# Peptides against a protein of PDB entry 5FRP: the designs that were tried, part 108

Target 1, 225 residues: chain A of PDB entry 5FRP
Amino acid sequence: VEWTESIPQIIATREDISKELNQALAKTFIDSDPRVRRTSVMIFNKVPVTEIWKNITNKAIYTSLLHLAREKHKEVRELCINTMAKFYSNSLNEIERTYQNKEIWEIIDTIPSTLYNLYYINDLNINEQVDSVIFEYLLPFEPDNDKRVHRLLTVLSHFDKKAFTSFFAFNARQIKISFAISKYIDFSKFLNNQESMSSSQGPIVMNKYNQTLQWLASGLSDSTK

## One batch from the design tools (peptide; made by RFdiffusion4, then SolubleMPNN)

Design b2_p19_5_s4 (from b2_p19_5, 10 letters changed)
Fold by OpenDDE base, seed 2:
Structure b2_p19_5_s4 (fold): chain B 225 residues (1-225), chain A 19 residues (1-19)
Amino acid sequence: as target 1 above (225 residues)
Amino acid sequence: SEWEKKEEEWLKKLEELLK
């Protein structure tokens, strides 16, 4: 059974390839050529999140990815910001937390703080990009209350002090809007239910509904400013 | 450009290794 004897060699070869890949990627992420760094970031965009977690085990690669958020080269920085936000969201959705991947998760869990800390650079273009990725990947609109709260708590659970400050200053409005819309949906459902409207809670809910509409009509004012 | 071609080839190779 000659092929059976080849299995260990195949496994060894695969391990060698994986090791070489990790070593090569660690170098390319810190290469002096911005084009090489850009290509390295693109791997995280082209490869499924599950395969990334499986095959990229060197924590230095993930750390280097996060550092590129402050990259001097504009194109690389912009790509990195989008990539890391998307990667964070995909990881939350698809990757289970285990003892084996704990060290990587410790790095990935800092992505929200890393992004919110970019507001302190005081660059309009960076601020707009951070706003965009927060809306799209970190704290997307979620009509389900439990899912929305869970995501919010996950994002906030690893915030540093500076990230919290930035969150309340710039993005608390987004959270309020999301909650308001969620409540609006619930109110609308309630108002369409005749049994609920005939209850003692009917007038109370209607009042809250009207208040919500007025708040929305007023331009979605942020009380945290 | 020649660089873009090399970049694409390299990226494709890495994707294949990671899948």
Scores: peptide ipSAE 0.103, ipTM 0.726, DockQ to the pose 0.011
Fold by OpenDDE base, seed 4:
Structure b2_p19_5_s4 (fold): chain B 225 residues (1-225), chain A 19 residues (1-19)
Amino acid sequence: as target 1 above (225 residues)
Amino acid sequence: SEWEKKEEEWLKKLEELLK
């Protein structure tokens, strides 16, 4: 049995995971083999959030999870970024803050800051992933204004100065991207009109179109172009 | 494989810890 399947099952079926198990898991998160680290991260992805909070009580495990966001091994890092963002969102939705879990919450509350700090690595792939998980998990679509604002305030409440800077930069970039996409669409419509193409504005619009494409290509992956 | 061996060892250890 693949332990990616077996470990989550074991955790889900046992209500009293021993201290020793927590210690063992803590070691797997820092194992020299990236496959072991990957499997460790998968625990947080496959086990229900309520069971994780109940059974994983060693704070070092949560700290180690956050550290893997800067992992050199690409696959582990990417998995970790997705996992920790999802785990954060699920925790906010399903886990109450109590005296008993306060120490773990103190760590989990740093996940947004941890993610936003990844922008300082200045890696395009990392940036795109961070953008994705922020939209999907940290600040998901919420039609209820009060809930949306509450979530936003919760996320921001634990930001350090660097995270705030990244947050503002992220928002600025989103606005620019949205604007660029809008212009791209407009330009495309214009270019598809033969009459407009033959007009005096044709060359000007073509130039702007090319500039927009170039800008988009420089900041977005091929999958998002 | 080497990985399978490590996995087995880890699972055995986990099982022992869960007893």
Scores: peptide ipSAE 0.020, ipTM 0.570, DockQ to the pose 0.009
Fold by OpenDDE base, seed 5:
Structure b2_p19_5_s4 (fold): chain B 225 residues (1-225), chain A 19 residues (1-19)
Amino acid sequence: as target 1 above (225 residues)
Amino acid sequence: SEWEKKEEEWLKKLEELLK
């Protein structure tokens, strides 16, 4: 019976520790030193997602994390973009939606929009990073159609207008790239056939092949600038 | 650097607090 009476005190102590931790973290996320901000972001990478959700209850911390995606310091920004995307994916996979965590989920559910909105900055490095985290964490390859559709719907369900526009633009780009690659393969097969090269169509196909290569090269060069 | 050591120490403390 005595151990039961000690439980409230232990819980109270834990709550106090949690409160102090949350207050301290909230300050470190907005610290003037980028190293301090970086360290704050790293917590979300090093600590299991379940423990983050359990112990970080201050909404301001999550909001601050999302704001760092537009951080002036490149290293902090890049880390934040990767971290928030990974955290989003891990949260979807491991954290159940409950009444208690609803307010945090409302913030976390904005991560996809936050990421897609970064395309409007028109920075090639940011665009490349956003592309990378989308394929790795937001919309990863999933062979199960139902799971893939569910993930897609989840990601899209909280999009703002700008995010939708960016999403469609990105999807259109992927379709174009896929088409170009398909054509490249077809041209390569044609060029490997000596009989086809000797035909009247040979020069025409070669011209189209060169145009396709130039287009692909231009797209790649724009991504490397 | 001394800062990196302090950062690592701080991170370890935070990880322990979150466990």
Scores: peptide ipSAE 0.104, ipTM 0.722, DockQ to the pose 0.011
Fold by OpenDDE base, seed 3:
Structure b2_p19_5_s4 (fold): chain B 225 residues (1-225), chain A 19 residues (1-19)
Amino acid sequence: as target 1 above (225 residues)
Amino acid sequence: SEWEKKEEEWLKKLEELLK
């Protein structure tokens, strides 16, 4: 019976610890020492995404994380860009949208725009890093067309005007190539199915395939120039 | 470095707090 009475105190202590942790982290993200800021960002890399969402409830921490993408300190900035992109992807895959986490999602949903807006800094190193994280985390290769389209629409749905402009300038072509490759795969599967080839859909698929090939050929010719 | 050790200690403490 005595141990049961200690459980509420332990739970209360955990809540207190969580509050203290959130307050402490909010301060460390804006610390003057870049090493402290770096360590703060590393928490998002080392702790599972589900535990981050559960334990970090102060929205200011997430806002501060996003601001570090424009950090003057190169190492902190680079770490932050990788971290926020990965965190975004993991959140989309593992975290459900609820009423309780709505405010945090409103911040996290701005990560794609935050990243694409970095292209306007006109720094080659930043551009290369943004390209890398887009392909690795934001718009990863997905063989399932429905999942790929859904991810793309999710990313685009929260774009600001500047992000859209940069998206079309840098990544729209690559996305089109990915879709074209997907269509090619679908066509190949269709060709391997004799029943499908004998169907009324055969000529339609062939036409789409030819259009896709022509588009790919045109795109490859422009990349060699 | 002394800082790396402190960082590791801090991260371990955070991991323990988040368990």
Scores: peptide ipSAE 0.077, ipTM 0.687, DockQ to the pose 0.011

Design b2_p19_6_s1 (from b2_p19_6, 10 letters changed)
Fold by OpenDDE base, seed 3:
Structure b2_p19_6_s1 (fold): chain B 225 residues (1-225), chain A 19 residues (1-19)
Amino acid sequence: as target 1 above (225 residues)
Amino acid sequence: DELEELKKFEEEYKNILNS
């Protein structure tokens, strides 16, 4: 009987503690010390996605997380970009959309746009990181066509105009890279054949091979080409 | 000092989430 009577108080205390923790956590995301902000972001990496959604109900925390993608402190920014991309992917896989979590989903659904908009900063390091998290978390390799299309449509469904533009530019670049890699492979096969190398085409293919390598090297390092 | 307090907070938060 006494235990049953204590449960509501414990629940109430836990709710109060949860509210206080959420408020405290919200403040840490906007702290002037980058170490504090970093530690706060790490919570999203250390705690399972299901527990995050259950216990972090303050929308301001999620909004603040997204804002850190444009953080001046490089380490915090890089951590945040990886964290939000992973969190987005995990949320899509593990969290159901309900009426109760609708407001949080409205924020989380903007993560793809937030990431694609980082291309407009025109920073090579940021671009490389965004490329990486897109392949790893946003649009991962999926052999099932229906699942792949569904994920793509989900990602695109909340894009702003700038994100769409960036997306098409990214895809165009990837197509070019894929084509170049294909040609590299073809040239490599040709050059590995002694008869082909001794032909009149040998020097021409060698030149094209070198040009392709140079283009790939420059394209991976220089997003402006 | 402040970092230590933050680490304590993180640990407490983790413990609460896992309880």
Scores: peptide ipSAE 0.024, ipTM 0.540, DockQ to the pose 0.011
Fold by OpenDDE base, seed 5:
Structure b2_p19_6_s1 (fold): chain B 225 residues (1-225), chain A 19 residues (1-19)
Amino acid sequence: as target 1 above (225 residues)
Amino acid sequence: DELEELKKFEEEYKNILNS
């Protein structure tokens, strides 16, 4: 009987503690010390996604996380970009959409747009990182066509106009890179054959090979051009 | 294990807030 009477107090205390923790956490995301902000972001990496959704109920925390994608502090920004992309992917895979978590999902669903909008900063390092997290987390390789299409549609369904523009630009670059790599492979095979190298086409292919390498080298560094 | 990690997190955050 006494144990049962303590349960409401324990629940109330837990709710209060949870609220206090959420409030405290919200403050750490906007702390002036980048080390504190970094530590806050790391929570999303250390704690399972299911536990995050359960325990982090303050919307401001999620909003603040997204804002750190444009953080001036490089280390915090880079960590945040990776973290939010991974968190988005894990959420899609593990978290059911319910009425109770709808408001948080409304924020999380903006992560793809947030990431694609980073291309407009026109920073090479940021672009490379965004490229990486897109392939790793947002639009990972999926052999199942239905799952792949579903993921793509999910990502696109919440895009703003700027994100769509960036998306098309990104895809265009990837097509070009893929084509260049294919050519590189073909040229490499040709040049590795001694008979082919000694042919009249040898010097021509060598030139094309070098041009392709230069383009690839420049393209890896020049993501926007 | 997940609960323990959460508790550790709570403790770490309390320590950060109290520092």
Scores: peptide ipSAE 0.023, ipTM 0.583, DockQ to the pose 0.011
Fold by OpenDDE base, seed 4:
Structure b2_p19_6_s1 (fold): chain B 225 residues (1-225), chain A 19 residues (1-19)
Amino acid sequence: as target 1 above (225 residues)
Amino acid sequence: DELEELKKFEEEYKNILNS
């Protein structure tokens, strides 16, 4: 009986501790020091997803995480973009949708839209990063067709209009890139053949090769920046 | 179980903040 009576107090104490921790954590996400914000984001990388969902109950933390995707500080932003994408993927894989976590899922389900909306910033570095996390975390390679389709539908189901437009644009761009790469390979093979280079088509192919290379390069950010 | 999980989380959080 006494043990049972102590359980509510223990639960209450735990809730209080959890609440305090969540409040403290929420503050770190909006700290003026980018190092603090970075550290906060790293929690989502270092702590197992299941533990995050159990212990981080303050919605503001998740909302703040998503906002950091547009952070002015480059390092924090880049970390955040990777983190939120990974967290989304891990959540889909490991966290069940329940009544208790519904409100958090409503936020997490906006991660794909949040990421795709970053394309409107028109920053090549951001675009490349978003491209990367899409392939790594949002729409990873999946040999199982049912799983792949399910993931795709899940991602798309919460898109806003802008995200959907970006998604379409992204795919269109990828098709163009793939085409360009294919042509690059073809031209390279042609140019590696001495007989072909000596032909009347040699100069023409060389020009096309250079144009293709230039086009491909123009879509890439400066790795030194 | 919840207490242990919370303690684990707190420890991990502290470790991250101190790193």
Scores: peptide ipSAE 0.020, ipTM 0.534, DockQ to the pose 0.011
Fold by OpenDDE base, seed 1:
Structure b2_p19_6_s1 (fold): chain B 225 residues (1-225), chain A 19 residues (1-19)
Amino acid sequence: as target 1 above (225 residues)
Amino acid sequence: DELEELKKFEEEYKNILNS
């Protein structure tokens, strides 16, 4: 009986501690110091996804994480983009959807849209990063057709209009890239043949080859920036 | 058990903040 009477107090204490921790953590995401914000994002990378879902219950923290994807500080932004994509993937794989975590899932389910909306910034570095995290975390290679389709549908199911538009644009771009690469290979093979190079088509193919390379290169960010 | 998990989380959080 005495033990039972102590349980509410223990639960209350735990709730209070959890609340205080969540409140403190929420403040760090909006701290003026980028180092503090960076450290806060790193929590999602270093702590197992199951523990995050269990202990971080303040919605504002997740919302703030997503907002950092558009922050001015490059390092924090880049870290955040990778972190949220990975966290999304891990959550899909490891966290069951329940009534209790529904509100958090409503936020997490917006991560794909958040990422695809970054394409509208029209920054090559951001675009490359988003491309990378899409292939690595959002839509990873999956040999099982049913699983692949299910993942795709999950990602698309929460898209806003802008995200859909961006998604289609992304896919169109990928098709163009693949086509360009294919042509690059064909042209390279042609140019590697001495007889072909000496033909009337040689200069024409060389020009097309150079144009293809230029086009491919134009889509790459400057690694020095 | 839940308290231990919370403490573990708190420790991990503190370690990250101090890194």
Scores: peptide ipSAE 0.020, ipTM 0.548, DockQ to the pose 0.011; fails the geometry check

Design b2_p19_6_s2 (from b2_p19_6, 10 letters changed)
Fold by OpenDDE base, seed 1:
Parts: C-alpha cells; sequence; structure tokens
Structure b2_p19_6_s2 (fold): chain B 225 residues (1-225), chain A 19 residues (1-19)
C-alpha cells in the first residue's frame, strides 16, 4: 500500500523533470549564440533515437530543429540538415507509429519536404548537401524492391507542392534509374534460370528485360552528355 | 525504470551542453 502511494509522486517527479528538460531544451534551440544552437542539435546525434522520442515531447523542439535548416549560420545549418535527415531515417527504422506519438510524427514526416524545399534557395553548397543526405538517409540504397518502394512512397506521401516540383526536377530521374537497375538484376537472375526460361513467362520477361535495357542505355547516354 | 531512463537522458544532455 505504501509503495503504491509513492508511485504517483514518482510519476509526478518524472513529469516535472521531463517538463523542465523540455523547456530548457526549447530555449537552447532558439538561443542567440550559435554555439548553443549547435550543441542543441548535437543532442539528436548523440542520444539514441528511441530515447529522444521518449523524453523529448515538446513539439516546439522538433519544429525548431527543422527551422535551423534555414538559419544564416553555416555550420549550424549544415549540421542541422545532416542531423534531421539522419533522425528521420532512424525514426522510420526504429520508432513505431502510435496514437501517443502521432503529433510528433506529423512534424517528423515534414522533414523530406523541408529538405527538398532547400533547393529553392539556389545555393550550390546547400544543394550538394541536400543531395547527399537524400541518398544517404531519406532514400538509401535498398536491394529489396518492396522495401525501397515503401520508403519512396513514405517520403513522397507528405510532400508539399514545392517539394514535389523539386523532386521531379532533381531526383526523379536518379530514382528511376535505381529502380530500373534493380529490375534489370531481377530479370537477369530470371533469365539465368533455365527452368524459368522454359516457362510461359519466359517470353514476357524477355520483353521486359529488353525494354529495361533500352531505357537504361538511353538514360546513361543522357547522363554523360 | 522510466525515471532511470530520463535521468540518463538528462545526464547525456548535460554532458553535451558542457562539451
Amino acid sequence: as target 1 above (225 residues)
Amino acid sequence: KELEELKEFEKKYQEILNS
């Protein structure tokens, strides 16, 4: 009975500590000193994603993280862009979508759009960094076609109009090439199986293979120009 | 257990702030 009476106090203490920590962190993200802002961003790099989701519950912190991607201080901006992309990827891999974390996911799901919108700044260094983090974290190499498609659909599902425009302008071709290469590999494996070639599906696969080869050849020729 | 996890998080946060 006495132990049960202490539980509410422990819960209350936890809530108080969590609240204070979140309030303090929210302030550090908007601090005038770029060193303080940098340190705040580093929390998302040094603390496991599961612990962040559990302990950082203030929406303003996540919103502030996303806003730092457009700040004037180059070092903080670059760190933030890399951090949010990595955090997005880790979240997709390790955090389940629940009713309790829905509001945070609504913010995190905007990270792809936030990144693609940076292309409109028309800065070469930013563009290169965005390209890098997209291929490293948002749309990483995935040999499994179903997983790759699922990731792509997840990224695209929350795009705003500007992000879609940027996607089609800069990355759509590269993504299509990656899918085509994957299909080519699958077709090649099928064609190497004599039993599969003798099946009724053999001619159909051969036709698709030839179409894929032709498309790849045309795409590669354009990339070299 | 949750309190311990929060304390660990706070410790990590403070370490980062002091780094």
Scores: peptide ipSAE 0.056, ipTM 0.665, DockQ to the pose 0.011; fails the geometry check
Fold by OpenDDE base, seed 5:
Structure b2_p19_6_s2 (fold): chain B 225 residues (1-225), chain A 19 residues (1-19)
Amino acid sequence: as target 1 above (225 residues)
Amino acid sequence: KELEELKEFEKKYQEILNS
């Protein structure tokens, strides 16, 4: 009985600590000192992704992290770009999508768009970094075709128009028609797999595939003009 | 367990802030 009575107090204490921590962190992300902002970003690198998701519940922190991708301070910006890309990848791999974390996922799902939108800055250093993190974290090498396709669809499914344009521009430069075809084939194989289609994810993947095809078609039409 | 995890997180956060 006493233990049960202490539970609310413990929960309250935990909530208070969590709230204070989140408030403090939210402030540090927008601190005027770049060193403080840098340190704040490092939390996402040094703390396990599962712990971040569990303990950082203030959506403003995640939003602030994403904004730092356009930070004027080079070191903070570069760190942020690497951090958010890695965090995105780790989140996809380790964090389940639940009702409780939906709002955070809505922000995290914009990381690919946030990164691809950096190409519009037309800075060579930024472009190189974005390229690097795309290959390392967003679209890493995956020998399993289904996993690779799923990752690609996940990344593309939340693209804004600008990110999509950048993606196609980049792909148009690097991905010969062969890669687009290869991806199409991979998607087709995935979709034609009855086991995959019969899964709860089948319709979702199908929808994402159709959207991707429409995007590809649009991108190819623009590249041929 | 959750409280311990939060305390550990806080500790890590403070360590990062002090580094």
Scores: peptide ipSAE 0.064, ipTM 0.671, DockQ to the pose 0.012; fails the geometry check
Fold by OpenDDE base, seed 3:
Structure b2_p19_6_s2 (fold): chain B 225 residues (1-225), chain A 19 residues (1-19)
Amino acid sequence: as target 1 above (225 residues)
Amino acid sequence: KELEELKEFEKKYQEILNS
């Protein structure tokens, strides 16, 4: 009986602590001091993604994080761009989509659009950073074709019109290269299997392999010109 | 267990704020 009576109190205490933490963090994200804002962003880098999702329940915090991608303070902005991209990738890998976290996912799913929209600022440093985080976190190299396609579809599924335009302008070629490399790996594995080479499919695969190599060679040459 | 996880999170948060 006493144990059952303690459960509501424990739940209440947890809710109170969580509420206080969320309120404090919400304030620090919008603090006038860029150092405080920077520190707030660092939470998303230093704390495990699972703990963030569990304990940060105020959607305003996530919205504020995304807003800092356009921060006037260079250091905070650069940190934020890297942080949000990494956080997005980690979330996709480690956090399940549930009814309870739906509202947060709705915000997190806008991270790709938020990043691609930064290209419209027409700043070379920002563009380079966006390119970097896209390659590292949003659309990383993935040798598994199914995983790679799934990731791509996930990223594209929440794009706004502007993000789509930027995507096709800057990254379409890179994605094609990534897919070609993946195919190359698969073909190489096939070709290394003697049984597969002796099969009726052997010549067909060889032809596709050669086409892929030619495409890669031509694409790389055009990028160097 | 959940309370311990929350306390750990708070500790990490405070450590970050103090740094």
Scores: peptide ipSAE 0.076, ipTM 0.676, DockQ to the pose 0.012; fails the geometry check
Fold by OpenDDE base, seed 4:
Structure b2_p19_6_s2 (fold): chain B 225 residues (1-225), chain A 19 residues (1-19)
Amino acid sequence: as target 1 above (225 residues)
Amino acid sequence: KELEELKEFEKKYQEILNS
């Protein structure tokens, strides 16, 4: 039987081999050959998140994915870091929390902490990558304030002590900036509304707006030094 | 390059399934 179909295709099309696939994948994620591990990680990139959650039921696979973030092999590690961050974001967006998937979510919810803990390796390349995936996937730009806050709270809710420390050390400024920008936008909208400006709240909003601008200006000036 | 890696993985996968 020419298994000419890519593993991603197999995952998507064959529910009947799910158990065997999970067993095989669990082994390939810990294979001694970095190429095998790399390809294993790529499954999470090539297969839709909904299909992954449906077909990958072995917890060990998810745990192994997270462990590869500290992989010695640079290419595998870098791929893993990007993959797990993206997978986390996609999962938050597309996967509902149910009783059936609770155990997997318990693992997935540790992804932010896992990523922030990588800062303790004290490697510049890793730090840059972590910064990148945090900005792109963990705490992306979100114009909706409620969604943005909810995402932030979700990310922080499962932090260990080390992750919190890293968060405050490396990303607290970025988050503050993002919130300030959001406030700026809100204030700008308010100020553009003539009815709101004529209200008793007008001067108060203006003062807060000015404070926000000053804070933004000071924060941006430090980035240029 | 990615295709080759996938083929290698598939080979390994088949080996695991047949074991």
Scores: peptide ipSAE 0.019, ipTM 0.614, DockQ to the pose 0.011; fails the geometry check

